# Designs tried in a protein design run: peptides against a protein of PDB entry 4U39. Part 164

Target 1, 302 residues: chain A of PDB entry 4U39
Amino acid sequence: SIKVIGVGGGGNNAVNRMIENEVQGVEYIAVNTDAQALNLSKAEVKMQIGAKLTRGLGAGANPEVGKKAAEESKEQIEEALKGADMVFVTAGMGGGTGTGAAPVIAQIAKDLGALTVGVVTRPFTFEGRKRQLQAAGGISAMKEAVDTLIVIPNDRILEIVDKNTPMLEAFREADNVLRQGVQGISDLIATPGLINLDFADVKTIMSNKGSALMGIGIATGENRAAEAAKKAISSPLLEAAIDGAQGVLMNITGGTNLSLYEVQEAADIVASASDQDVNMIFGSVINENLKDEIVVTVIATG

## One batch from the design tools (peptide; made by RFdiffusion4, then SolubleMPNN)

Design b2_p25_3_s2 (from b2_p25_3, 13 letters changed)
Fold by OpenDDE base, seed 1:
Parts: sequence; C-alpha cells; structure tokens
Structure b2_p25_3_s2 (fold): chain B 302 residues (1-302), chain A 25 residues (1-25)
Amino acid sequence: as target 1 above (302 residues)
Amino acid sequence: SDDEKLKERLSKKVNPVVRVLIKKK
C-alpha cells in the first residue's frame, strides 16, 4: 500500500490539495499538533500528535515541540503506517510541527521497511531567516530519515508565477507543487497501466538516494509534449541540471487525447538531457481533467 | 510493439534499464 502523511499545516494543506485533485491509489493521513487545524483536514485518518505535550494547541513554531510530539505519539504513528510499502512524508519546513515531526515520522516509516519519500518545501525568503534556519535543520534531519528527499525551494515558485501573484496564491502553488511531487510518483505505482512498473523499479531508483530535485512543465498545443518536457528539464524548481542525476523518474500526464507519439517525444527530450548511464523510469497517465494540457514531472535522484 | 520501440530508442541514449509505463485513470 501507498500512504501519504501530511505533517503540520503545510503538509496537511498539501494533502488536502491531493484529495481535491483526486490523487488515486493512496491512503491519506493527516498529522498535526493543532487539533483545530487537524479537524479541517480532508484525510480519512487524522492523528493528533503530542496531545499531552501541546494539549492540541500546536507547536508554537518550535521544531523541538514538533519532534517531541511525534516521539510521544510514536506507537500511534507506527500503527497508522504499518503495512505500507511506500510512505510519502509531506511537510512545509520552517514551522514547528512539520519541521520537527516529519523527520521522526519518516524514520518510523523507514524502520517499518517502507520506501520512505520526503516531499517538502523550503520556506519563502520573505517568511524570514528564522524559518529558513529551522527548515535547514528539518531538511537535514529528513535527509537522514528518508530514502529520497524531494526539496521544493518555494522562492523558485515565484519565478513560475506572475509578479503580481498574491502571497496566498504563492502558498497555494507550493501546495500544488507538493501535490505534483507526490502524484508524479504515486501515479507510476498505484494506477494500473498498459505497461506496469514494478514497485521494485521505483525502489531501485529511490532507495537510499538522498536529495532529489523536481522539475515541472505544463504546455498546450501541437508541440505540447515537447514543450512540457523542455519546461520540466529547465524548470526553476530544478536547482541543478538533470545531467548529473543517477536516477530519473518521469511522469507524462495528459488528457484522453495523449498519444504514444507525444509520450515518446517527451521521454526522448528528458532522456537526451540525462546522463547516458542514468536509470530512468517513465510513465504516462491519462487524466481526463487535463483536456488539452500535458504535465511533465521530472524527479532527478542522486 | 510501440513500447518496445520506445524502450529501444531510449536505451540508445540512456541506461538500457529504461522502464516504460502507460497508465490510464
């Protein structure tokens, strides 16, 4: 089974966005120290952590409280994650609960033998230096606790949105990018296809790889596949080129009119931008909601 | 198959361990 665990406010917003976008074949778990915020989760499983420590009042933006809250609730987390083959741990780094609890939860998932993937954000620079420093500590702890850690630099989201984009929309876009990171991988596994990837293939590419980068490209029109692929490999979310990656995961998602030719064209572009010795897996997904859009997600590992 | 052709084409550019997936949902 695949489980997605959203940790703290940012992680739970991402999980809500995943549920709203009907990401299939995954079980959703919402974890928070704030009981009121947790009640707003759309996840089937809602877990309040650190109930004794926090009394449901949240972590007060303190990662140590988030950590201790997850430690207090270890047995409940273990029970919720038990039997998962893969666990996505999603969080906004820089806060209290997400920063502190996500590494603990990730370690629990890994200790249970699940392929553990972190999908986390760095805070925007405008959120202040304290959040950046807290995020750096949380990311470091996540890197030790996961098989692969996808880090989304929120400041790079500002390069893909309009200059006049309200701050609230920038956060929504961060939630959407988190969704795309999880969905881009989960769709490769959880959705039945004409060609199946074994979970073993994903595990080979993602197991003990450490940090990963994600690029996203969206396009429409006659050259949409090529354009989406080019945008993905040149995405501002990629802090480095994919040519040095040991592994590449590619998801090509389109509407019902997605052709095999378009899939080939997009895959050829990503492969041509990758190292010749790269282990590449790619999938195509039909999503009726995309109509004329193609979305290419590239995850570079190693 | 078209998938085999794709795998063959990609295998010339990248590691032969290229996995192709086409999924519908």
Scores: peptide ipSAE 0.009, ipTM 0.502, DockQ to the pose 0.549; fails the geometry check
Fold by OpenDDE base, seed 5:
Structure b2_p25_3_s2 (fold): chain B 302 residues (1-302), chain A 25 residues (1-25)
Amino acid sequence: as target 1 above (302 residues)
Amino acid sequence: SDDEKLKERLSKKVNPVVRVLIKKK
């Protein structure tokens, strides 16, 4: 089974966005130290952590409280993650709960033998230096606790949105990018397409890889596959070029009109931009909601 | 198969050294 665990406010917002977008073949778990915020989750499983420590009042933006809250609730987390083959741990780094609890939860998932993938955000620079520093510590701890850690630099979202985009919409886009990171992987396993991957294929690329970068490209029209692939490999979300990656996971998602030609064209572009010795796996997914759009997600590992 | 056809096409890619894994469920 595949489980997605949203940790803290940002992680739970991302999980809500996944549920709203009907991401299939995954089980959702919402984790928070704030009981009121947790009640707003759409997840089937809602877990309040650190009830003794916090009394449901949240972590007060302190990562150490988030960490201790997860440690207090270890047995509950273990039971919720039990039997998962793969666990996505999603969080907004820089806060109390997400920053502190996500590494603990990730370690629990890994210790249970799940392929553990972190999908986390760095805070926007405008959220302040304290959040950036807290996020850096949380990301470091996540890197040790996961098989692969996808880090989304929120500041790069500002390069892909209009300059007049309201702050609230920029946060919603960060939640959407977290969704895309999870869905881009989970769909390769859970959703049928023209070319599917098994869980063993995904494990070959993601097991014990450490940090990963994600690029996303969306396009329409006659050259949509090539354009989407080019956008993915040049995505602002890629803090580095993919040519240094040891492994590449690619998702080509399209509507019912997605052709094997388009899949091949997109895969060839990404492969040509990758290192000559790269291990690349790619899958195709059919999403009837995309109709004329192709979405290419590239995850570079190693 | 469709996968075999795709593999054949990908074998002609710019970088032939890149190992691409494809599977059908």
Scores: peptide ipSAE 0.012, ipTM 0.460, DockQ to the pose 0.186; fails the geometry check
Fold by OpenDDE base, seed 4:
Structure b2_p25_3_s2 (fold): chain B 302 residues (1-302), chain A 25 residues (1-25)
Amino acid sequence: as target 1 above (302 residues)
Amino acid sequence: SDDEKLKERLSKKVNPVVRVLIKKK
């Protein structure tokens, strides 16, 4: 089974976005120290952590409170994660609960033998230096606790949205990028496509790889596959070129008109931008909601 | 064909765990 755990406010907003976009084949778990915020989750499983420590009033933007809250609730987290083959831990880094609890939850998942993937955001620079410093500590702890850690730099989201985009919409786009990171992997396993991967293939690429970068490309029209692939490998979300990655996971998602030729064209572009010795796997997914769009997601590991 | 060469190049670079489930339309 695949489980997605949203940790704290940002992680739970991302999980709500996943549910709203009908991401299939995954179980959703919402985790928070704030009981009122947790009640707004759409997840099937809702877990309040650190009830004794916080009394449901949240972590006060303190990562140490988030950590201790997850430690207090370790047994409940273990029970909720038991029997998962794969666990996604999603959070916004820089806060209290997400920053402190996500590494503890990830370690619990890994200790249970699940393939553990972190999908987290760095805060925007405008959220201030304190959040950036807290996020750096949380990301370091996540890197030790996961098999693969996808880090989304929120400042790079400002390069893919209109400059007049309201702050609230920039946060919604961060939630959407977190969704795309989880869905781009989960669909390869859970959703039948033109080219299916098994869990063992994904495990081979993602096990003990450390940090990863994600690129996304979307296009329409006659050259949509090539354009989407080119956008993915040049995505602002890639803090580095895909050149130098030891592993590449690629998802090619299209509508019911997605062709094998388009899948091959997109895969060749990504493979040509990657190192010769790269271990590349790719899958294709059919999503009827995309109509004439192709979405290419690239995850570079190593 | 150019398609066959592309398939051959992809098969050499990409570990083909490609179970092509051709959904027959």
Scores: peptide ipSAE 0.008, ipTM 0.459, DockQ to the pose 0.221
Fold by OpenDDE base, seed 2:
Structure b2_p25_3_s2 (fold): chain B 302 residues (1-302), chain A 25 residues (1-25)
Amino acid sequence: as target 1 above (302 residues)
Amino acid sequence: SDDEKLKERLSKKVNPVVRVLIKKK
């Protein structure tokens, strides 16, 4: 089974966005120290952590409180994660709960033998230096606790969106990029009864790889597949080129009109931008909610 | 199948390690 755990406010918002976009074949778990915020989650499983420590009032933007809250609730986290083959841990770094609890939850998942993938954001520069410093500490702790860590630099989202984009829309786009990172991988893995990659193949590419880079491209119209692939490999979300990556995960998602030619064209572009010896896995996903759009997600590991 | 043909074409043109999946939702 695949489990997606949203940790703290940013992680819970991302999980809500995943549920709203009908990401299938995954179980959703919302984790928070704030009981009121947790009640707003759309996840089937809602877990309050650190009830004794915080009394449900949240972590006060302190990562040490978030860490201790997850440690207090370790047995409950273990029980909720038991039997997962894969665990996604999603959080906004720089806060109290997400920054402190996400590494603890990730370590619990890894110790249970699940393939553990972190998908986290760095805060925007406008959130202030304190959040950036807290996020750096949380990201360092996540690297030790996961098999693969995808870090989304929120400031790079501002290069994709209009400069006049309201702050609330920039946060929604960050939640959407977190969704795309999780969905881009989860859609490659078996839903029972569908043609799928062997989970062993995904595990080979993602196990103990450390930091990963993610690129996203979206296009419509004639040559949409080639344009989406070119946008993905040149995405502002990529802190470095995908050349030299040991593994590449590619998801090509389109509507019911997605052709095998378009899938091949997109895959050829991504492969040509990758190392010759790269282990590349790609999936083609039909999403009926997509009309003329193609979405290409590239995750470079190693 | 169209999937097998795509896999074969991609394996020859791109990289022999490339694995192809087509998933319908």
Scores: peptide ipSAE 0.007, ipTM 0.432, DockQ to the pose 0.463

Design b2_p25_3_s4 (from b2_p25_3, 14 letters changed)
Fold by OpenDDE base, seed 2:
Structure b2_p25_3_s4 (fold): chain B 302 residues (1-302), chain A 25 residues (1-25)
Amino acid sequence: as target 1 above (302 residues)
Amino acid sequence: SDDEALREHLSKRVKPVVQVLRKKK
């Protein structure tokens, strides 16, 4: 089974966005120290952590409180994650609960033998230096606790959106990028397809790889597949080129009009931008909610 | 078939996967 665990406010917003976008074949778990915020989760499983420590009032933007809250609730987290083959841990780094609890939850998932993937954000620069420093500590702790860690630099989202984009919409886009990172991988495994990916192949690419880079490209029109692939490999979300990656996961998602030619063209572009010795897994997904849009997600590991 | 040709082409460097997401009516 695949489980997606949203940790703290940002992680829970991302999980809500995943549920709203009908991401299939995954179980959703919402974790928070704030009981009021947790009540707003759409997840089937809702877990309050650190009830004794925080009394449901949240972590007060302190990562050490988030850490201790997860440690207090370790047995409950173990029970909720038990039997998962894969666990996605999603969080906004820089806060209290997400920054402190996500590494603890990830370690619990890994210790249970699940393939553990972190999908986390760095805070925007405008959130202040304190959040950036807290996020750096949380990301370092996540890297040790996961098999693969995808880090989304929120400041790079501002390069994709209009400069006049309201702050609230920039946070919604961060939640959407978190969704795309989880869905881009989970769809490869959880969705019944014409060609099923062996979970063993995903495990080979993602196990003990450390930090991963994610690129996303979206396009429409006659050259949409090529344009989406080019946008993915040149995505502002990529902190480096994918040419040095040991492994690549590629997802091409389109509507019912997605052609095999478009799929091939996009795959060739990504393969040409990758190392010759790269272990590449390719997924093609038909999403009936997409019409003329193609979404290419590239995850580079190693 | 076009699917076989795609699989053969992609098999040189990538493992192809095709999935269908259907909207629950």
Scores: peptide ipSAE 0.010, ipTM 0.401, DockQ to the pose 0.354
Fold by OpenDDE base, seed 5:
Structure b2_p25_3_s4 (fold): chain B 302 residues (1-302), chain A 25 residues (1-25)
Amino acid sequence: as target 1 above (302 residues)
Amino acid sequence: SDDEALREHLSKRVKPVVQVLRKKK
């Protein structure tokens, strides 16, 4: 089974966005120290952590409170994660609960033998230096606790969106990028297809790889596959080129008109931008909602 | 052609997966 656990406010917003977009084949768990915020979750499983420590009043933007809250609730987290083959831990880094609890939850998932993937955001620079420093500490702790950690730099979202985009929409786009990171992988495993990736293949690329980079490209028109692939490998979300990556996961998602030629063309572009010895796995997903759009998601590991 | 060589090389390196996401009706 695949479980997605949203940790704290940002993680729970991302989980809500995943549920709203009907991401299939995953179980959703919402975790928070704030009981009121947790009540707004759409997840089937809602877990208040650190009830004794926080009394449901949240972590007060303190990562140490988030950490201790997860430690207090360890047995409950273990029970919620039990039997998962894969666990996505999603959080907005820089806050109290997400920053502190996500590494603890990730370690619990890993200790249970799940393939543990972190999908987290760095805060926007405008959220202030304190959040950036807290996020850096949380990301460091996540790297030790996960098999693969995808870090989304929120400031790079500002390069993808219009400069006049309201701050609230920029946060919604961050939640959407978190969704795309989870869905880009989960769809490769959880969605019944003609050729399912063996979960073993995903494990080979993602197990004990540490930090990963994610690129996303969206395009329409006659050259949409090539354009989407080129956008993915040059995505502002990539903090570095993918040419040094030891492993690449590629998801090409299109409408019902997605051709095998387009899939091959996109795969060829991504492979050509990757190391010659790269272990590349690609999946093709048909999403009837995309119509004429192609979405290419690239996750570079190693 | 360079394209055929690339395709052959890719066929060895890349495992293709085709999946269909259906809307829950």
Scores: peptide ipSAE 0.008, ipTM 0.394, DockQ to the pose 0.236
Fold by OpenDDE base, seed 4:
Structure b2_p25_3_s4 (fold): chain B 302 residues (1-302), chain A 25 residues (1-25)
Amino acid sequence: as target 1 above (302 residues)
Amino acid sequence: SDDEALREHLSKRVKPVVQVLRKKK
C-alpha cells in the first residue's frame, strides 16, 4: 500500500489539494499538533500528535515542540504507517510541526521497512530568516530519515507564476507543486496500467538516494511532448542540471489523445539531457482531465 | 543514426509504463 502523510499546516494543505485533485491509489493521513487546523483536513485518517505536550494548541512555530510531539505519539504513528510499502512524508519546512515532526515520522516509516520519500518545501524568503534557518535544520534531519528527499524551493515558484500573483496564490501553487511531486511518483505505482512499474524498479531508483530535484513541464499543441520535456529539464524548480543525476524517474501524463510517439519523444529528450550511465525509469499516464495538455514530471536522484 | 543508437540504448534501460486513469463516472 501507498500512504501519504501530511505533517503540519503546509503538509495538510498539500494533502487537501491531492484529495481535491482525486489522486488515486493512496491512503491519506493528516498529522498536526493544532486540533482546529486538523479538523479542516479532508484526509480519512486524522492524527493529533503531542496532545499532552501542546493540548491541541499547535507547536508555536518551534521545531523542538514538533519533534517532541511526534516522539510522544510514536506508537500511534507506527500503527498508522504499519503495512505500508511506500510512505510519502509531505511538509512545509520552517514551521513548528512540519519541521520538527516530519523527520521523526519519516524515520518511523523507514524503520517499518517502507520506501520513505520526503516531499517538502523551503519557505519563501519573505517568510523571514528564522523560518529559513528552521527549514535548513528540518531538511538536514529529513535527509537522514528518508530514502529520497525532494526539496521544493518556494522562491523558484515565483519564477513560474505571474509577478502580480497574490501571496495566497503563491502558497496555493506551493501546495500544487507538492501535489505534483507526490502524484508524479504515486501514479506510476498505484494506478493499474497497460504496463505497471514493478515496485521493485521504483525501490531500486529511490532507495538510499538522499536529495532529489524535481522539474515540471506543461505544454499544449503539436509539439507539446517535446515542449513539456524541455520545460521539465529546464524547470526553475531544478536547482542543478539533471546531467549529474545517477537516477531519473520520469512521468509523462496526457489526455486520451496521448500517443506512443509523444511518450517516446519526451523520454528521448530527458534521456539526452541525463548522464550516459543514468538509470532511467519512465511511466505514461492517461488523465482524461488534461484534454490537450501534456505534463512531464522529472525526478533526478543522486 | 545517433537517434537509433539512443533509442536502442533507451530500449535496454528504460521500461515504459502505460497507465490509464479513468474518471470515476
Scores: peptide ipSAE 0.011, ipTM 0.416, DockQ to the pose 0.210
Fold by OpenDDE base, seed 1:
Structure b2_p25_3_s4 (fold): chain B 302 residues (1-302), chain A 25 residues (1-25)
Amino acid sequence: as target 1 above (302 residues)
Amino acid sequence: SDDEALREHLSKRVKPVVQVLRKKK
């Protein structure tokens, strides 16, 4: 089974966005120290952590409170994660709960033998230096606790959105990028009958790889596959070129009109931009919610 | 088949997977 755990406010917003976009083949768990915020989760499983420590009032932007809250609730987290083959831990780094609890939850997942993937954001520079420093500590702790850690640099989202984009929309885009990171991987393995082979390939690429980068490209029109692939490999979210990656996961998602030719064209572009010895897997996914759009997600590991 | 051609073309570097995700009705 695949489980997605949203940790704290940002992680729970991402999980809500995943549920709203009908990401299939995953179980959703919302984790928070704030009981009121947790009640707003759309996840089937809602877990309040650190109930004794916080009394449901949240972590007060303190990562140590988030950490201790997860430690207090370790047995409950273990029970919720039991039997997962893969666990996604998603969080916005820089806050209290997400920064502190996500590494603890990730370690619990890893100790249970799940392929553990972190999908986290760095805070925007405008959120201030304190959040950046807290995020750096949380990311370091996550890197030790996961098999692969996808880090989304929120400041790079500002390069994709219009200059006049409201701050609230920039956060929504961050939630959407977190969704794309989880979905881009989960869609490769969520289809019945292919899961075992695809999960083994994903596991080979993602196990003990440390940090990963994600690029996303979206396009429409006659050359949409090529354009989406080119946008993905040149994505501002990629802090480095994919040519140095040891592994590449590629998701090519289109509507019911997605052709194998388009899949080939997109895969060839990404493969050509990658090292010759790269271990690359790609999935072509039909999403009935997409009309004329192709979405290419590239995850570079190593 | 087009799937076989895709697999052959990318077989040296890439493992292709084809999946169909449908909305839960």
Scores: peptide ipSAE 0.009, ipTM 0.398, DockQ to the pose 0.391

Design b2_p25_4_s1 (from b2_p25_4, 13 letters changed)
Fold by OpenDDE base, seed 1:
Structure b2_p25_4_s1 (fold): chain B 302 residues (1-302), chain A 25 residues (1-25)
Amino acid sequence: as target 1 above (302 residues)
Amino acid sequence: ARRLVKELEFENEKRKIRVTVYVPV
């Protein structure tokens, strides 16, 4: 089974966005220290952590409170994660709950023997230095607690959105990028496509790989596969070139008109941008909601 | 669902890539 755990406000917003976009084949767990925020989750499983510590009032932007809250609720987290083959831990880093609790939850998942993937954001620079420092500490702790950690640099989202994009929309885009990171992997396993990967293939690419980068490309038209692939490998979300990656996981998602030729063309572009010795795996997913669009997601590990 | 496993080989300028494709039957 695949479980997605949203941790804290940002993680729960991402999980809500995943549910709203009908990401299939995963169980959603919302974790928060704030009981009111947790009630707004669309997840089937809602877990309040640190009820004794926080009294449901949240972590007060303190990662140590988030950490202690997860530690207090360890047994409940273990029970919720039991039997998962794969666990996604998603959070907005820099806050209290997400930053502190996500590493603890990830470690619990890993200790249970699940393939544990972190999908987290760094805060925007405008959120201030304190959040950046807290996020850095949380990301460091996540790296030790996961098999793969996808880190989304929110400031790079500002390069792909209009300059006039309201701050609220920039946060929504961060939630979308978190969604795309989870969905880009989960769909390869859970969603039928032209090329399905098994869990063992994904495990080979993601087990004990440490940090990962994600690129996304979307295109339409006759050359949509090639354009989407080119956009993915040149994505501002890729803080480094893919040519240094030891592993590449690629998802090619299209509508019912997605051809094997388009899949091959996109895969060839990504492979050509990758190192010769890269372990590249790719899958294709059919999403009926994608009419004429192709979405290429590239996850570079190592 | 029975999956037809196809091996796809594609050659780019850098290398031959062999991909195992699982197609729903």
Scores: peptide ipSAE 0.017, ipTM 0.463, DockQ to the pose 0.048
Fold by OpenDDE base, seed 2:
Structure b2_p25_4_s1 (fold): chain B 302 residues (1-302), chain A 25 residues (1-25)
Amino acid sequence: as target 1 above (302 residues)
Amino acid sequence: ARRLVKELEFENEKRKIRVTVYVPV
């Protein structure tokens, strides 16, 4: 089974976005120290952590409170994660609960033998230096606790949205990029497509790989496959070129009109941009909600 | 059940890529 755990406010917003977009074949778990925020989750499983420590009042933007809250609730976290083959841990780094609890939850998942993938955001620079420093500590702790850690730099989202985009819409786009990171992997396993990967292939690419970068490309029209692939490999979300990556996981998602030729063309472009010795796996997913769009997601590991 | 429908092989300047296509049955 695949489990997606949203940790704290940002992680739970991302999980809500995944549920709203009908991401299939996954179980959703919402984790928070704030009981009021947790009640707003759309997840089937809702877990309040650190009830004794915080009394449901949240972590007060302190990562040490988030950490201790997860440690207090270790047995409940273990039971909620039991029997998972894969666990996604999603969080917004820089806060109290997400930053402190996500590494503890990830370590519990890994110790249970699940393939553990972190999908997390760095805060925007405008959220202030304190959040950036807290996020750096949380990301460092996540690296040790996961098999693969996808880090989304929120400041790079400002390069793909209009400069006049309201702050609330920039946060919604961060939640959407977190969704794309989880869905781009989970759909390869859980959703029937033109080209399906087995869980063993995904496990081979993602086990003990450390940090990963994600690129996304979307295009329409006659050359949509090539354009989407070119946008993915040049995505502002890629803090480095993919040419040095040891592993590449690629998802090619399209509507019912997605052709095998388009899949091949997109895969060829990404392979040509990658290292010669790269272990690249790719899958193709059909999403009926995509009419004329192709979405290419590239995850570079190593 | 998934059925193997096609193997795709393509070669770029760097490597040969083999793709196994499964169609839901």
Scores: peptide ipSAE 0.016, ipTM 0.462, DockQ to the pose 0.056
Fold by OpenDDE base, seed 5:
Structure b2_p25_4_s1 (fold): chain B 302 residues (1-302), chain A 25 residues (1-25)
Amino acid sequence: as target 1 above (302 residues)
Amino acid sequence: ARRLVKELEFENEKRKIRVTVYVPV
């Protein structure tokens, strides 16, 4: 089974966005120290952590409280994660609960033998230096606790959105990018497509790889496959070029009109941009909600 | 449903890419 755990406010917002976008074949778990915020989750499983420590009042933006809250609730987290083959841990880094609890939850998943993937955001620079420093500590702890850690630099989202985009919309886009990172991987396993990957293929690329980068490209029209692939490999979300990656996981998602030729064309572009010795795997997914759009997601590891 | 597993080989100028395709039969 595949489980997605949203940790703290940002992680729970991302999980809500995944549920709203009907991401299939995954079980959703919402984790928070704030009981009021947790009640707003759309997840089937809602877990309040650190009930004794925080009394449901949240972590007060302190990562140490988030950490201790997850440690207090370890047995409950273990039971919720039991039998998962893969666990996604999603959080906004820089806060109290997400920053502190996500590494503990990730370690629990890994210790249970699940392929553990972190999908986390760095805070925007405008959120201030304190959040950036807390996020850096949380990201460091996540790297030790996961098989693969996808880090989304929120400042790079500002390169994709209009300069006049309201702050609230920038946060919604961060939640959407977290969704795309989880869905881009989970769909390869859980959703039948033209080219299916098995869990063993995904595990080969993602097991003990450390930090990963994500690129996304979306396009329509006659050259949509090539355009989406080019956008993915040049995505502002990529803090570095994919040419240095040891592993690449590619998802090519389209509607019912997605052709094997389009899949091949997109895969060839990404392979040509990658290192010669890179282990690349790709899958294709059919999403009937995509009309004429192709979505290419590239996860670069190593 | 029997799934036909087909290996597809894509060759570009740099490398061969092997892909396992599951076709619903």
Scores: peptide ipSAE 0.019, ipTM 0.506, DockQ to the pose 0.047
Fold by OpenDDE base, seed 3:
Structure b2_p25_4_s1 (fold): chain B 302 residues (1-302), chain A 25 residues (1-25)
Amino acid sequence: as target 1 above (302 residues)
Amino acid sequence: ARRLVKELEFENEKRKIRVTVYVPV
């Protein structure tokens, strides 16, 4: 089974966005120290952590409180994650709960033998230096606790949105990018497509790879596959070019009109941009909600 | 059940890629 665990406010918002976008074949778990925020989760499984420590009032933007809250609730987290083959741990880093609890939850998932993938955001620069420093510490702890850690640099989202985009919409886009990171992997396993990867293929690419970067490209029209692939490999979300990656996981998602030629063309573009010795796997997913759109997701590891 | 539809092999300047395409039966 695949489980997605949203940790803290940003993680819970991302999980809500996944549920709203009908990401299939995954079990959703919402974890928070704030009981009121947790009640707004759309996840079937809602877990309040650190109930004794926080009394449901949240972590006060303190990662040490988030950490201790997850440690207090370890047995509950273990039971909720039990039997998962794969666990996605999603969080906005820089806060209290997400930053502190996500590494503890990831370690619990890994200790249970699940392929553990972190999908986390770095805070925007406008959230201030304190959040950036807290996020750096949480990301460091996540790297040790996961098999692969996808880090989304929120400041790079500002390069793909209009300059007049309200701060609230920038956060919604961060939640959407977290969704795309989880869905881009989970769909390869859980959703029937033209080219399904087995869990063993994904495990080979993602096991013990450390940090990963994600690129996303979306296009429509006659050259949509090539354009989506080019956008993915040149995505502002890629802090580095994919040519240095030891592994590449690619998802090509389209509607019912997605052709095998388009899949091949997109895969060829990504392969041509990658290192010659790169271990690249790719899958193709059919999403009936995509009319004329192709979405290419590239995850570069190593 | 998954049915094998096509095996594709394509080569670019950097690598050879083999793709096995399955459709649900």
Scores: peptide ipSAE 0.016, ipTM 0.506, DockQ to the pose 0.066

